Peptides against a protein of PDB entry 8YR4. Designs and how they scored, part 46

Target 1, 309 residues: chain A of PDB entry 8YR4
Amino acid sequence: PRGSPALQLVVLICLGLMGLERALNVLVPIFYRNIVNLLTEKAPWNSLAWTVTSYVFLKFLQGGGTGSTGFVSNLRTFLWIRVQQFTSRRVELLIFSHLHELSLRWHLGRRTGEVLRIADRGTSSVTGLLSYLVFNVIPTLADIIIGIIYFSMFFNAWFGLIVFLCMSLYLTLTIVVTEWRTKFRRAMNTQENATRARAVDSLLNFETVKYYNAESYEVERYREAIIKYQGLEWKSSASLVLLNQTQNLVIGLGLLAGSLLCAYFVTEQKLQVGDYVLFGTYIIQLYMPLNWFGTYYRMIQTNFIDMEN

## One batch from the design tools (peptide; made by RFdiffusion4, then SolubleMPNN)

Design b1_p12_3_s1 (from b1_p12_3, 10 letters changed)
Fold by OpenDDE base, seed 5:
Structure b1_p12_3_s1 (fold): chain B 309 residues (1-309), chain A 12 residues (1-12)
Amino acid sequence: as target 1 above (309 residues)
Amino acid sequence: SSIQQSLLESEL
C-alpha cells in the first residue's frame, strides 16, 4: 500500500505471520514425533509433560488441519482486513475514475445499474484474486517445497522424491481435471441463466398466459428446462467427485509408498517409530490445503475471465 | 468437500 506506512507495517507483520505458519507446519509434526518416541522409551513424566504442553501450544497456534482456524491465521486475517479495505477502495476509485473518462456514447448505451455491477465485479475479482494468490496458493506451494527439503535433508532422499512426485502429480492432475470440469460448469451456468430468463419472461407475460389458460404449458416448459439443467449439474457434480477421488488416490498412493518405506527403515533401525508418525502427519498436513487447490484455480480462472470482460 | 467449496464460494 503506497502512502500509508502503518499499512505497510501491517503487510510486513502479515508476511512474518505467514512465515511463522510455515515454521509451525514443520515444528508441530516434529514435536508429535518426539512425544511418540518419549512414550516408546518410557521417558520421565517431566520431559513428556513439557513436550506435550509445548506440542499443544504449537498446535493451538497452527490450528486444526485446515490452517484457517489457528491463532496465527486468525491474527493474520484480522490484521489483513484494513489492507484489504485499502486495496478495495483504491481499485473502486480507479474503476470509477476510468468510467468518468469514458465517452458519453458509452454511458448512454448502458444502464447505470449494469455499469455499477461490472465495476463491483471487477473490484471483487481483483481483490479476491490477490487474496487467494497471496494467502492460499503461494503458502501451499511454499509448504510443499519446505516439505521436500525437510524430507530430503532429515530423511532419506527417497522420501523427498516420493513427496515431489506425489505433489507434482497431484497439482498437474488437479489443474487438468479442473480445466476439463470448467466446460461442464460453464454449460451448467449458461443453462441456469436461460432457465431463469424463461421463468422471468413467463412471469412478465402473466396476463397473456392467463388469457390463453397456458399455465400448465408454461410449467411443463419450465420443468423440461429444470431437467436439462439438472442433467448438466449432475455432470458438474460428478466431475467434482472424480477430481476429489483422483486427488485422494494420488495422496493415498504417496502415503502408502512413503509409509511402507518408513516402516522398512524403522525395522532396519535407521528411523524411529516417531518418524513414521511424523511422515503420515506431515503428508496429511500437506493434503488439507491441497484439497482446496482446484477451487482456488477455478476461482482464479473465473476472476481473470471476469476482468477481461 | 463440495459443501465447503460452496460455502467458500458464498463467502466470496
Scores: peptide ipSAE 0.019, ipTM 0.620, DockQ to the pose 0.191; fails the geometry check
Fold by OpenDDE base, seed 4:
Structure b1_p12_3_s1 (fold): chain B 309 residues (1-309), chain A 12 residues (1-12)
Amino acid sequence: as target 1 above (309 residues)
Amino acid sequence: SSIQQSLLESEL
């Protein structure tokens, strides 16, 4: 944002908070490991109590689970509202200015409501794209890289390899299945709009339909359009279930392989019990944002296509 | 979840 130093500072603070979230994503599993190890070793209560208190504080800052945003994430989201509003308004004004530069012939060929809907979609798409890229996609990729580095440096290189293979396979399958799914979603949305347009047209022409006793014919046409829509909706929904199941399977296999390897190294006294818990916790923590990656990838792809049109 | 994904997909 070139016009407001205050908004530039807010962006820098948001980037700093994103860096803090990445640090928390490493520290929370480490502190949880340390608690498990201290409990196993029957360490003094004072050391245990300090580590538990520190863990709970870090966990409050991080948050936990799908839908519980931590304090840092909430603060980032709150601060970003002003940046998003500034960006949205700037994009909206650019689109509106561009619409006024378009030829009268272009405006006469389109309904004003369609033009406004295109402008609103364009504004939402650009603002959404930037937010999802910066706050969800890039951080998730960073957490994966940090995870691979962490496991490769502090664990055996085999753990880093398992995480790398699991995440690479997960991302690849997510992309491929999401691209395949996007075709069904586009077909669904096109058929939804066509079905809605037919219903509106039939209702606007109600007097004519009554005059010709064509009610049964219009209802049957609408029914056929609904059945066609539902067939596309089913394909879209089934493809989403297939995506989620494929993702769960890949993470499950990665978790299985890594957990078995951790258990083996713990039995050989090369790793502690806490390291087993750390691995499982960290993989599950990586999985949570990745579950949304297919949505983010599709939004990115849609928003790029909507910007080219 | 598929439901949250569908809800987010309807608001976007």
Scores: peptide ipSAE 0.020, ipTM 0.627, DockQ to the pose 0.222
Fold by OpenDDE base, seed 2:
Structure b1_p12_3_s1 (fold): chain B 309 residues (1-309), chain A 12 residues (1-12)
Amino acid sequence: as target 1 above (309 residues)
Amino acid sequence: SSIQQSLLESEL
């Protein structure tokens, strides 16, 4: 943000916190591995208790439970509120200034409420897109790259290849299936709008419908429109289930291949039992943010289309 | 997951 050194410092702190989240995503599985190895070796209680306490503290900083954001992510989100407000206000003022520069003919042809709705949608789309790119998409891609590097350096190169192939196939299928399902979502939304328009037109013409005793006919037309909508809604919902199952199968195959390979290397005494647990934990940890990737991709695509119009 | 996706899809 130009003009506020305090907000520039907050941005730098938020970037530092994002780097810390990436470090925690590597350290948490490593400490969990170390606990499993210490338990297997029947290590002294003092060493085990210190490692468990350190793991729990790192896990509190990271988060990653169902519905729990980590302390570092919450602190980043809290600090970012002022940066977001500055960015939103700047976009709103730019849109408002541009609207005042537009010709009188443009203003006379549009309702003031429509102009304000376009301005609000434009501001929300730009600010939303930036937040999703910076805080969800880029960190998730960074975590995948860090994971591939980690498994390639500290495990056999075959583990890095399995993670690379699994994540590349997951991302590719997520994009392809999301693009494929977008046609069903668009068809559903167009039929929903058409069904709403028919209901509004029937209610606005209530006196005419009463005059002709056409209430049963309008209800049957509305029922047919609902049945047509539900047929498109089913296709949209079924395509979402197909996406989720495809994603689950890809992760399941990657987890199977890597877990079997880990188990084999543990039987040959090349890896420890904790390394098997690390692999499973790390793959599941990568999977959790990836579940949202299809939603983020679609939102990014929609926001770009809405900004071009 | 699917319900949270549908809720995020209804708020957008």
Scores: peptide ipSAE 0.018, ipTM 0.622, DockQ to the pose 0.218
Fold by OpenDDE base, seed 1:
Structure b1_p12_3_s1 (fold): chain B 309 residues (1-309), chain A 12 residues (1-12)
Amino acid sequence: as target 1 above (309 residues)
Amino acid sequence: SSIQQSLLESEL
């Protein structure tokens, strides 16, 4: 943010906290591995108790891996409120200034309440898009890259390859299926707007409908519009279930392949029992934010289309 | 979850 050194410092602190979240995503599985290894070796209680206490503290800082429940995430969200408000106000003032530069003919064709609703939607779309890119999309991609590097360096190149192939296939299928679903969603929204417009027009012409005793005819036309809408809604909802099942299958296959390979290396005494638990824990941590990636990708596409209109 | 995605889709 130009003009406020205090807000620039808050942005730097928030970026530092995002880096800390990435470090915690690596450290939490490592400490959990160390607990399992210490239990397997029957280590002394003092060493075990220290490692468990350290793990619980790191887990409190990280939270549940959903990016919203950890102490570091909550502190970042709290500090970011002022930066978001500054950005929102700047976008709102730019939209408002642009509306005042528009021709009188544009304003005469629109109600003031509709113009304000367009400005509010535009501000919300831009600020939402920026927040999702910076706090959800970019961190998730960073965690995948860090995961590939970590498994390639500290386990075996085969584990890094499994994570790479699983995540690449997951992202590719998520994009392709989300783009396919966008057609059904657009058709649903268009039919919803047409159904709403028909209901409003019928109610505005209420006196004419009463004069011709045409209430049954208008109800039947509205029923046909609802049935057509519900057919499109079902396609949209069924396509969402298909996306979620495809995502679950890809992660399940990646988890299966990596878990079998890890179990094999443990039987050969090349890895410890804790390393098996680390792999499973780390893959589950990567999966939690990825479940939302399809929603973020669609939000990005919708907000870009809404900015072009 | 599918429900959370549907809720986020209704808030946009």
Scores: peptide ipSAE 0.020, ipTM 0.648, DockQ to the pose 0.239

Design b1_p12_3_s2 (from b1_p12_3, 9 letters changed)
Fold by OpenDDE base, seed 4:
Structure b1_p12_3_s2 (fold): chain B 309 residues (1-309), chain A 12 residues (1-12)
Amino acid sequence: as target 1 above (309 residues)
Amino acid sequence: SRLQQELLEAER
């Protein structure tokens, strides 16, 4: 943010907190591994108690399965509110200024309420896109890369390869299926707007409809519009289920392959029992934000297309 | 997820 050193400092703090979240995503599984290993080795209570206490503290900072519930994430989100408001206001003023630069003919051809709605949607879309890119997409990609590096260095190259293949396939399928799904969503939204417009038009012309006793005809037209909408809604919803199931299968296969390999290496005494738990925990931690990646990718695509229009 | 649906509805 140009012109406010305070907001620049807040951005730097938020970036620092994002870095801390990445560190926590590695440390939490490591500490959990260490607990399992210490329990297996029947280590002295003092060492175990310290490791457990440290784990619980780190887990409090990281949060649970939704990356938004951790103390660090909440603090980041709280601090970012001011940055988002500044960015939103700046985008809104830029859009408003641009609207005033548009030709009188453009303004005369549009209702003021439509123009304002376009401006509000544009502002929300840009600010949303930026927030999702910075706080969800980039961190998730960073966690994947960190995970691949970690598993490649501290386990075996095979684990890094499994994570790489699993995550690459997951991301690729997420993109491809999301792009395919976006067509159904657009068609649904267009039909929803058309159905709403028909209902509004029928109600605004209520006196004319009553004069001609055309209520049954208008109801039937509305019913046909609803049926058409529901057909598109079903395709949109079914495509979402297909996306989620495909994602779940890819992660499940990666988890299976890696867990079997880890179990094998534990039986060969090359890895400890805690390393098995670490792998499973870390993959699940990667999966949680990735489950939203398709939504974020779609939002990004929608917002880019809405900015081009 | 329900939260994905709520985010989808908030975009409409």
Scores: peptide ipSAE 0.017, ipTM 0.622, DockQ to the pose 0.289
Fold by OpenDDE base, seed 3:
Structure b1_p12_3_s2 (fold): chain B 309 residues (1-309), chain A 12 residues (1-12)
Amino acid sequence: as target 1 above (309 residues)
Amino acid sequence: SRLQQELLEAER
């Protein structure tokens, strides 16, 4: 973005954060190995606890597996919203301005094909969503229940309690924050449709716009509509980052509590090193599908509301 | 995740 030094600085910060994500991807496995070695060597609890705490902190920064939901990734995504919006707005205005420079014959030929493509996108989305919900929500809930039972029976009741509390808090906060963000998404979608309708109406009335030499006026009205849309889009996107960060924090706390407890029981020879590895792996495995639960819940709610209308 | 964004975009 050539026009704003502030946006250039944000891009540089985002590049720095991407470098940090790469460093975390290397450091997290190293710290994990170090924990396994310290557990195997029966190292003193203080050294082990510091290494576990450091690992969980690094894992909180990285997020689950792909780094897509870690603190650093969320911060990058948050900062990138303004850069994306600037770029999107510039492209949309360039396309819109160019469409007003095209001939009337070009506009008359395209009217029938675009309406059909909007309808087809709506129907394919709904069917895909229902299948996604059934095949991902039910298994995820089953995996949580199985996990709670497994840890309660084969480890200790305290592990089952940690998983239960972590997953219950995760699901509850996911629902609450998803319901809270749904209003921003609805407002965004309504404004998107209104902005699109204005663009379509302006282009359908191309002859009238040309007759009055009103191209600059229509571009400015479209710019204002885009700015209003982007204000709502920012709220929607920022609320998603907040959801992801809240989820990451809950999982991080559960991972910290459970990992410290595992490490303690391994030092007391009540659990094996393999049990520590199993716990950490299982919690991360549960986290991956749960990250989508908010999306699924929102999709269910949207489909129910759309069926009532 | 990108897939969450793609699913969010597919709901548009």
Scores: peptide ipSAE 0.019, ipTM 0.661, DockQ to the pose 0.175; fails the geometry check
Fold by OpenDDE base, seed 5:
Structure b1_p12_3_s2 (fold): chain B 309 residues (1-309), chain A 12 residues (1-12)
Amino acid sequence: as target 1 above (309 residues)
Amino acid sequence: SRLQQELLEAER
């Protein structure tokens, strides 16, 4: 937002809050580790109570790990509303101005409702794409990198390697399977539009249908179109389950490998019991936003396609 | 998940 210093300050505050979320994602597992270690050592109640209170406060700031429920995330989202509105309005006015500069021939060939739909799709696609990139994709990638660095420095290089391989495989498979399933979704949407168009045409021609007593025939044709749609919907839904299961398997294998390695180092007294809990908690915390990565990637692809149109 | 896709579609 180049025109308002107040909105520029809000953007800087939002970026600072995003940095704070990244710090909380590291600190929360560390404090949870410390609680487990203090409980194992039978530490005095005062030390335990302070650590628990600090953990709960940090967890309140972070939220439930989904990235949307923490105080810091809510504050960021609240502050961003004004920036989003400014950006949306600017894009909408630019599109509207451009539409008025187009030739009369372009306007005569199109319905006003189609032009408005193009403008709304264009505005939503640009603002949505930017929001998903800045608030979901970039932070998730940053958390992965921070996780790799943290485990490599404070545990062992092997833990950093496991996280790197697990997350790289997860991201790669998420992209590949999402691109593959996009074909099924496109086919489903095309059949949905065709089924809807058929229903509209049948209802617009209801007098002709009544004249020929063809209501049962039109209902049967509509049933066949629904069955065809449901066959494509099943493929789309089944491909989503396959994606989720593939993601779960990759995370499960990474969690297994890392947990076994951590348990081994605990038995050798190189790590504490709290370190085992930290690893599991941190991996699960990384997994929560990654479950949405396939959805974000598809939304990004859809928004790019909608911008090219 | 489908639920989150429905939530993201409902936020549009």
Scores: peptide ipSAE 0.017, ipTM 0.617, DockQ to the pose 0.201; fails the geometry check
Fold by OpenDDE base, seed 2:
Structure b1_p12_3_s2 (fold): chain B 309 residues (1-309), chain A 12 residues (1-12)
Amino acid sequence: as target 1 above (309 residues)
Amino acid sequence: SRLQQELLEAER
């Protein structure tokens, strides 16, 4: 944000908070490991109570696992409202200025309501894309990289490899299956629009339909259009279930391989019981944001298509 | 998830 030092400071604070979220994503599993190890060793209550209290505080800051956003994420979102408003207003003014530079012939050929709708879609598309890239996609990729580095440094290199292969396969399959699903979704949306248009045309021509006693014919045509739509909707919904199941299988296989390897190293006294719990907790924690990655990827694609129009 | 469907419906 050029011209407002206050907004620049807010952006820097938000970036700092994003860094803190990444640190919390590493620290929370570590503290949970430490609790399990202290419980296993029958450690003194004072050490255990301090570690538990610290864990709960870190978990409150992180917000993971309860479906609630953490305090740090909420604070970031709150501070970002002003930055988003500044960015939105700047994009709106750029679009509006560009519309005023267009030829009179272009304006005479279009309805004012259509022009405003294009401007609103353009603004929402750009601001949405930037928000999803900065707050969801980039942090998730960073968490994966941090996870790979952590497991490679503090565990055996084999754990880093398992996480790398699991996450790479997950991301690749998510993209490929999402692109495949986009075909079914487009077909469904096209058929939905066609079905809606037929219903609107039938209702607008109500007098003509009544004059010819064609109500039964129009209802049957509408029924056929609905059946065709539902066939496409089923394909779209079934493809979503297939995506989710494929994602679940990849994570399940990664969790299985890593958990078996961890259990083996615990039996060999190379790792502690807490390290087994850490691995499982950390993988599940990485999975939570990744489950939304397919939605974010599709939203990004939609926003790019809306910017090209 | 139901939330993914709601996000999909909000994009319509």
Scores: peptide ipSAE 0.016, ipTM 0.617, DockQ to the pose 0.260

Design b1_p12_3_s3 (from b1_p12_3, 9 letters changed)
Fold by OpenDDE base, seed 1:
Structure b1_p12_3_s3 (fold): chain B 309 residues (1-309), chain A 12 residues (1-12)
Amino acid sequence: as target 1 above (309 residues)
Amino acid sequence: DEILQQRLAAEQ
């Protein structure tokens, strides 16, 4: 943000907190490994209690689940509110200034409420896109890369290869299935708009419909439009379930292959029991944000199309 | 179900 050193400092702090989240994503599985190893070795209670307390504290900072509701993430989100408001206001003012530079002919063809709706969509699209890229897409890709490096360095090259192949297949299938789904969504949205337009036209022509006693005919036409919409909605929803199931299968296969390999190396005394638990924990942790990757990819595509219009 | 609804809601 140009012109406010305070907001620049907040951006730097937020970037630092994002780096801390990436470090926590590696440290939490490591501390969990250490607990399992200490339990296996029957270590003294004092060492175990300190490691458990440290793990729980790190887990509180990291959080868990879809969207990472940890202390660090919440603090980042809180600090980012002011930056988001500044960015939104700047985009709104740029759009508003641009609307005033447009020709009278452009304004005469549009209703004021439509112009405001275009401005609001444009602002939401730009600010949403930036937020999804910076806070969801880039961090998820960074966590994958960090994971590949970590497993390649501290385990064996085979573990790094399994994670690489699993994540590459996951991302590729996510993109391909999302692009396939986009056709069904576009058809659904087009039919929704057509169904809404028919309802509006029928209500605007209420006097004519009543004069011809055509109420039953208009209701039947609306019913046919709804049935056609629901057929497209079903295809959209069913394709989302198929995406989710495909993603679950790819992660399940990666988890199976890597867990079997970990178990084998533990039996060969090349890895500890804690390393098996670390692998499983880390893969599950990567899976949580990846579930939303298809949604983010589509939102990014939609927002780009909405910005070009 | 809740994750599916959240994804559908984020998709609208």
Scores: peptide ipSAE 0.047, ipTM 0.745, DockQ to the pose 0.550; fails the geometry check
Fold by OpenDDE base, seed 3:
Structure b1_p12_3_s3 (fold): chain B 309 residues (1-309), chain A 12 residues (1-12)
Amino acid sequence: as target 1 above (309 residues)
Amino acid sequence: DEILQQRLAAEQ
């Protein structure tokens, strides 16, 4: 936002909050490890109570689940509303000014409702693209890199390798299966639009349908269109289940390999019991945003294609 | 099921 130093400051604060979220993603598992170790060692209540209170506070800041509803994430989202509104308004004004620079021949060939829909799509696509890239994709990739570095430095290099191989395979399969699935989704959306267009055309031509007593024929054609749509919808939904199962299998294998290795090192007294819990907690925490990575990747690709058109 | 439906809804 070049025109407002206040909005530039808000962007910098949002980037700082994103950095804090990355730090919390490392600290929360560490504090949880420390609780498990203190419980195992039968540490004094005062040390345990302080560590638990600190953990709960950090967990309140981090939140949990897909799209963390933590205090830091909520504060970031709240501050970003002003930046999003400024960006949306700027894109909308740029599209509107460009539409006024277009030839009269372009305007005569387009319906006003179509022009408005192009402007709304352009604005939503740019704003959506920016939000998904900055707040979902980049942070998720950063968390993976931070995770690999953390496990390589503070654990054995084998843990960093397991996380690297697991996450690389997960991302690759997510992209490949998402690209394969995009064909079914495009076919579904095309058939949905065709089915809707047939229903609208039949209803607009209601008098003609009544004149020819063709109601049963129009209903049967609509039924055939719905059955064809549902066949494509089933393929889209089944392909999503396959994506989720593939993702679950890759994470399950990574969790199995790393958990077995961690349990082995705990048995050899090279690691503590808390380190086993840290590994499992950290991998599950990385998995939560990664589950949506295929959806974000597809939304980004769709928004790029919609901006080029 | 809810996560699947939310993913399907976010994809529509």
Scores: peptide ipSAE 0.037, ipTM 0.745, DockQ to the pose 0.576
Fold by OpenDDE base, seed 4:
Structure b1_p12_3_s3 (fold): chain B 309 residues (1-309), chain A 12 residues (1-12)
Amino acid sequence: as target 1 above (309 residues)
Amino acid sequence: DEILQQRLAAEQ
């Protein structure tokens, strides 16, 4: 945003916070490892208590669970609201100005409600695209790369290879299945719009329908449209479950392979018990944002297509 | 169910 130095500073702060989140994603598992090792070694209480307190503080900053609910992520999201509003308003004004430059024939051929819906979709698409790329896709890819590097340098090249293969397979399958699902979603959305249009048309023609006693016929046509919609909705939803299950299987296999390898290296006294816990914790941390990667990829793809139309 | 609904809602 060239127009406000304050918003540029906020963007830089948000990027700095994103870098901090990446550091936390590495540090939290490391501190957890250290706790497990200190407990195993029966270390003095003072060192253990300091490490635990530091871990809990880092975990508060990072957050955890099905969303980045950590302090750093919340602060980033809070600061980003102003940037998003500025960007949205700018895109809305650009779309609105462009709509006024369009020919009278274009306006006469479209209902005002359709024009507004196109404007709203365009704004949402651009703003969503940027937000999902910057805050979800790029960070997730960065965490994967950082993880591969970390495990390759501090564990063994085999761990880096397992993470690489697991994440590469995960991303590939996520993309392929998401692209396949996009067809069902488009068909569903098209049928939803058609079903809604039929309902609106029937209700707008209420007097005519009543005059001809055609209520039963209109209800039957609406039922057929709903059944057709539900058939497409089922395919969309079932394909999402299939994506989720495929993702879970890939992560499960990666976790299994890496956990077995960690356990083996611990038995060989090449790694500590804490290193086993670190691997499992780190893979689970990578898995959390990856669950949404397919959704983000689809949103990105949809937003690009909606910008081309 | 809730995660699926949240994903579906984020997808709509």
Scores: peptide ipSAE 0.036, ipTM 0.735, DockQ to the pose 0.528; fails the geometry check
Fold by OpenDDE base, seed 5:
Structure b1_p12_3_s3 (fold): chain B 309 residues (1-309), chain A 12 residues (1-12)
Amino acid sequence: as target 1 above (309 residues)
Amino acid sequence: DEILQQRLAAEQ
């Protein structure tokens, strides 16, 4: 943000916290590995207790689950509120200024409520796109790259290759299936708008409907429109389940291949039992944000289309 | 189901 050194410092702190999140994503599986190894070796309680306490502290900082609600992520989100408000206000004022520069002919051809809705959509689209790119897409891609590097350096190069192939296939299929499903979603949204328009038109003509005792006819037409909508909604939802299952299958195959290879190297005493647990934990950790990648990709596409209009 | 609902809610 130009003009506010305090907000620039907050942005730098947020970027630093994002870097810390990436480091935690590597450290947490490593500490978990170390616990498993110490338990296997029957290590002294003091060493085990310290490693467990350190792991739990790192896990508190990282968080867990879909969209990690860890302390570092929460602190980043909290600090970002002011930056988001500044950016949103700046975009809104730029759009508003641009609307005032447009010709009288442009304003006379549009409803004032439509102009305001375009401005609100434009502001939301720009701010949303920036947030999804910076906080979801870029970090996820960075975690994949860090994972490939880590497995290539500390494991055999074959593990890095398995992760690379699995993640490349996952991302490619996610994009392709998301683009395919976008057609069903567009059809659903068009039918939703048409169904809503019919309901509004029927309610605006309430007196005419009452005069002709046509309430049952209007209800039946609305029912038919809802059934048609639900048929498109089912296709949209079913296509999302298909995406989820395809993603799960790709990750499952990658996890199978890598886990079998890891187990083999553990039996040959080239890796420790903790390294098997690390691999599985790290792959599952990479999978958690990737589940949302299709949603982020679609939101980005929608926001780009809404910015061009 | 919960993940699907969260995705659907994020999609609206």
Scores: peptide ipSAE 0.035, ipTM 0.744, DockQ to the pose 0.510; fails the geometry check

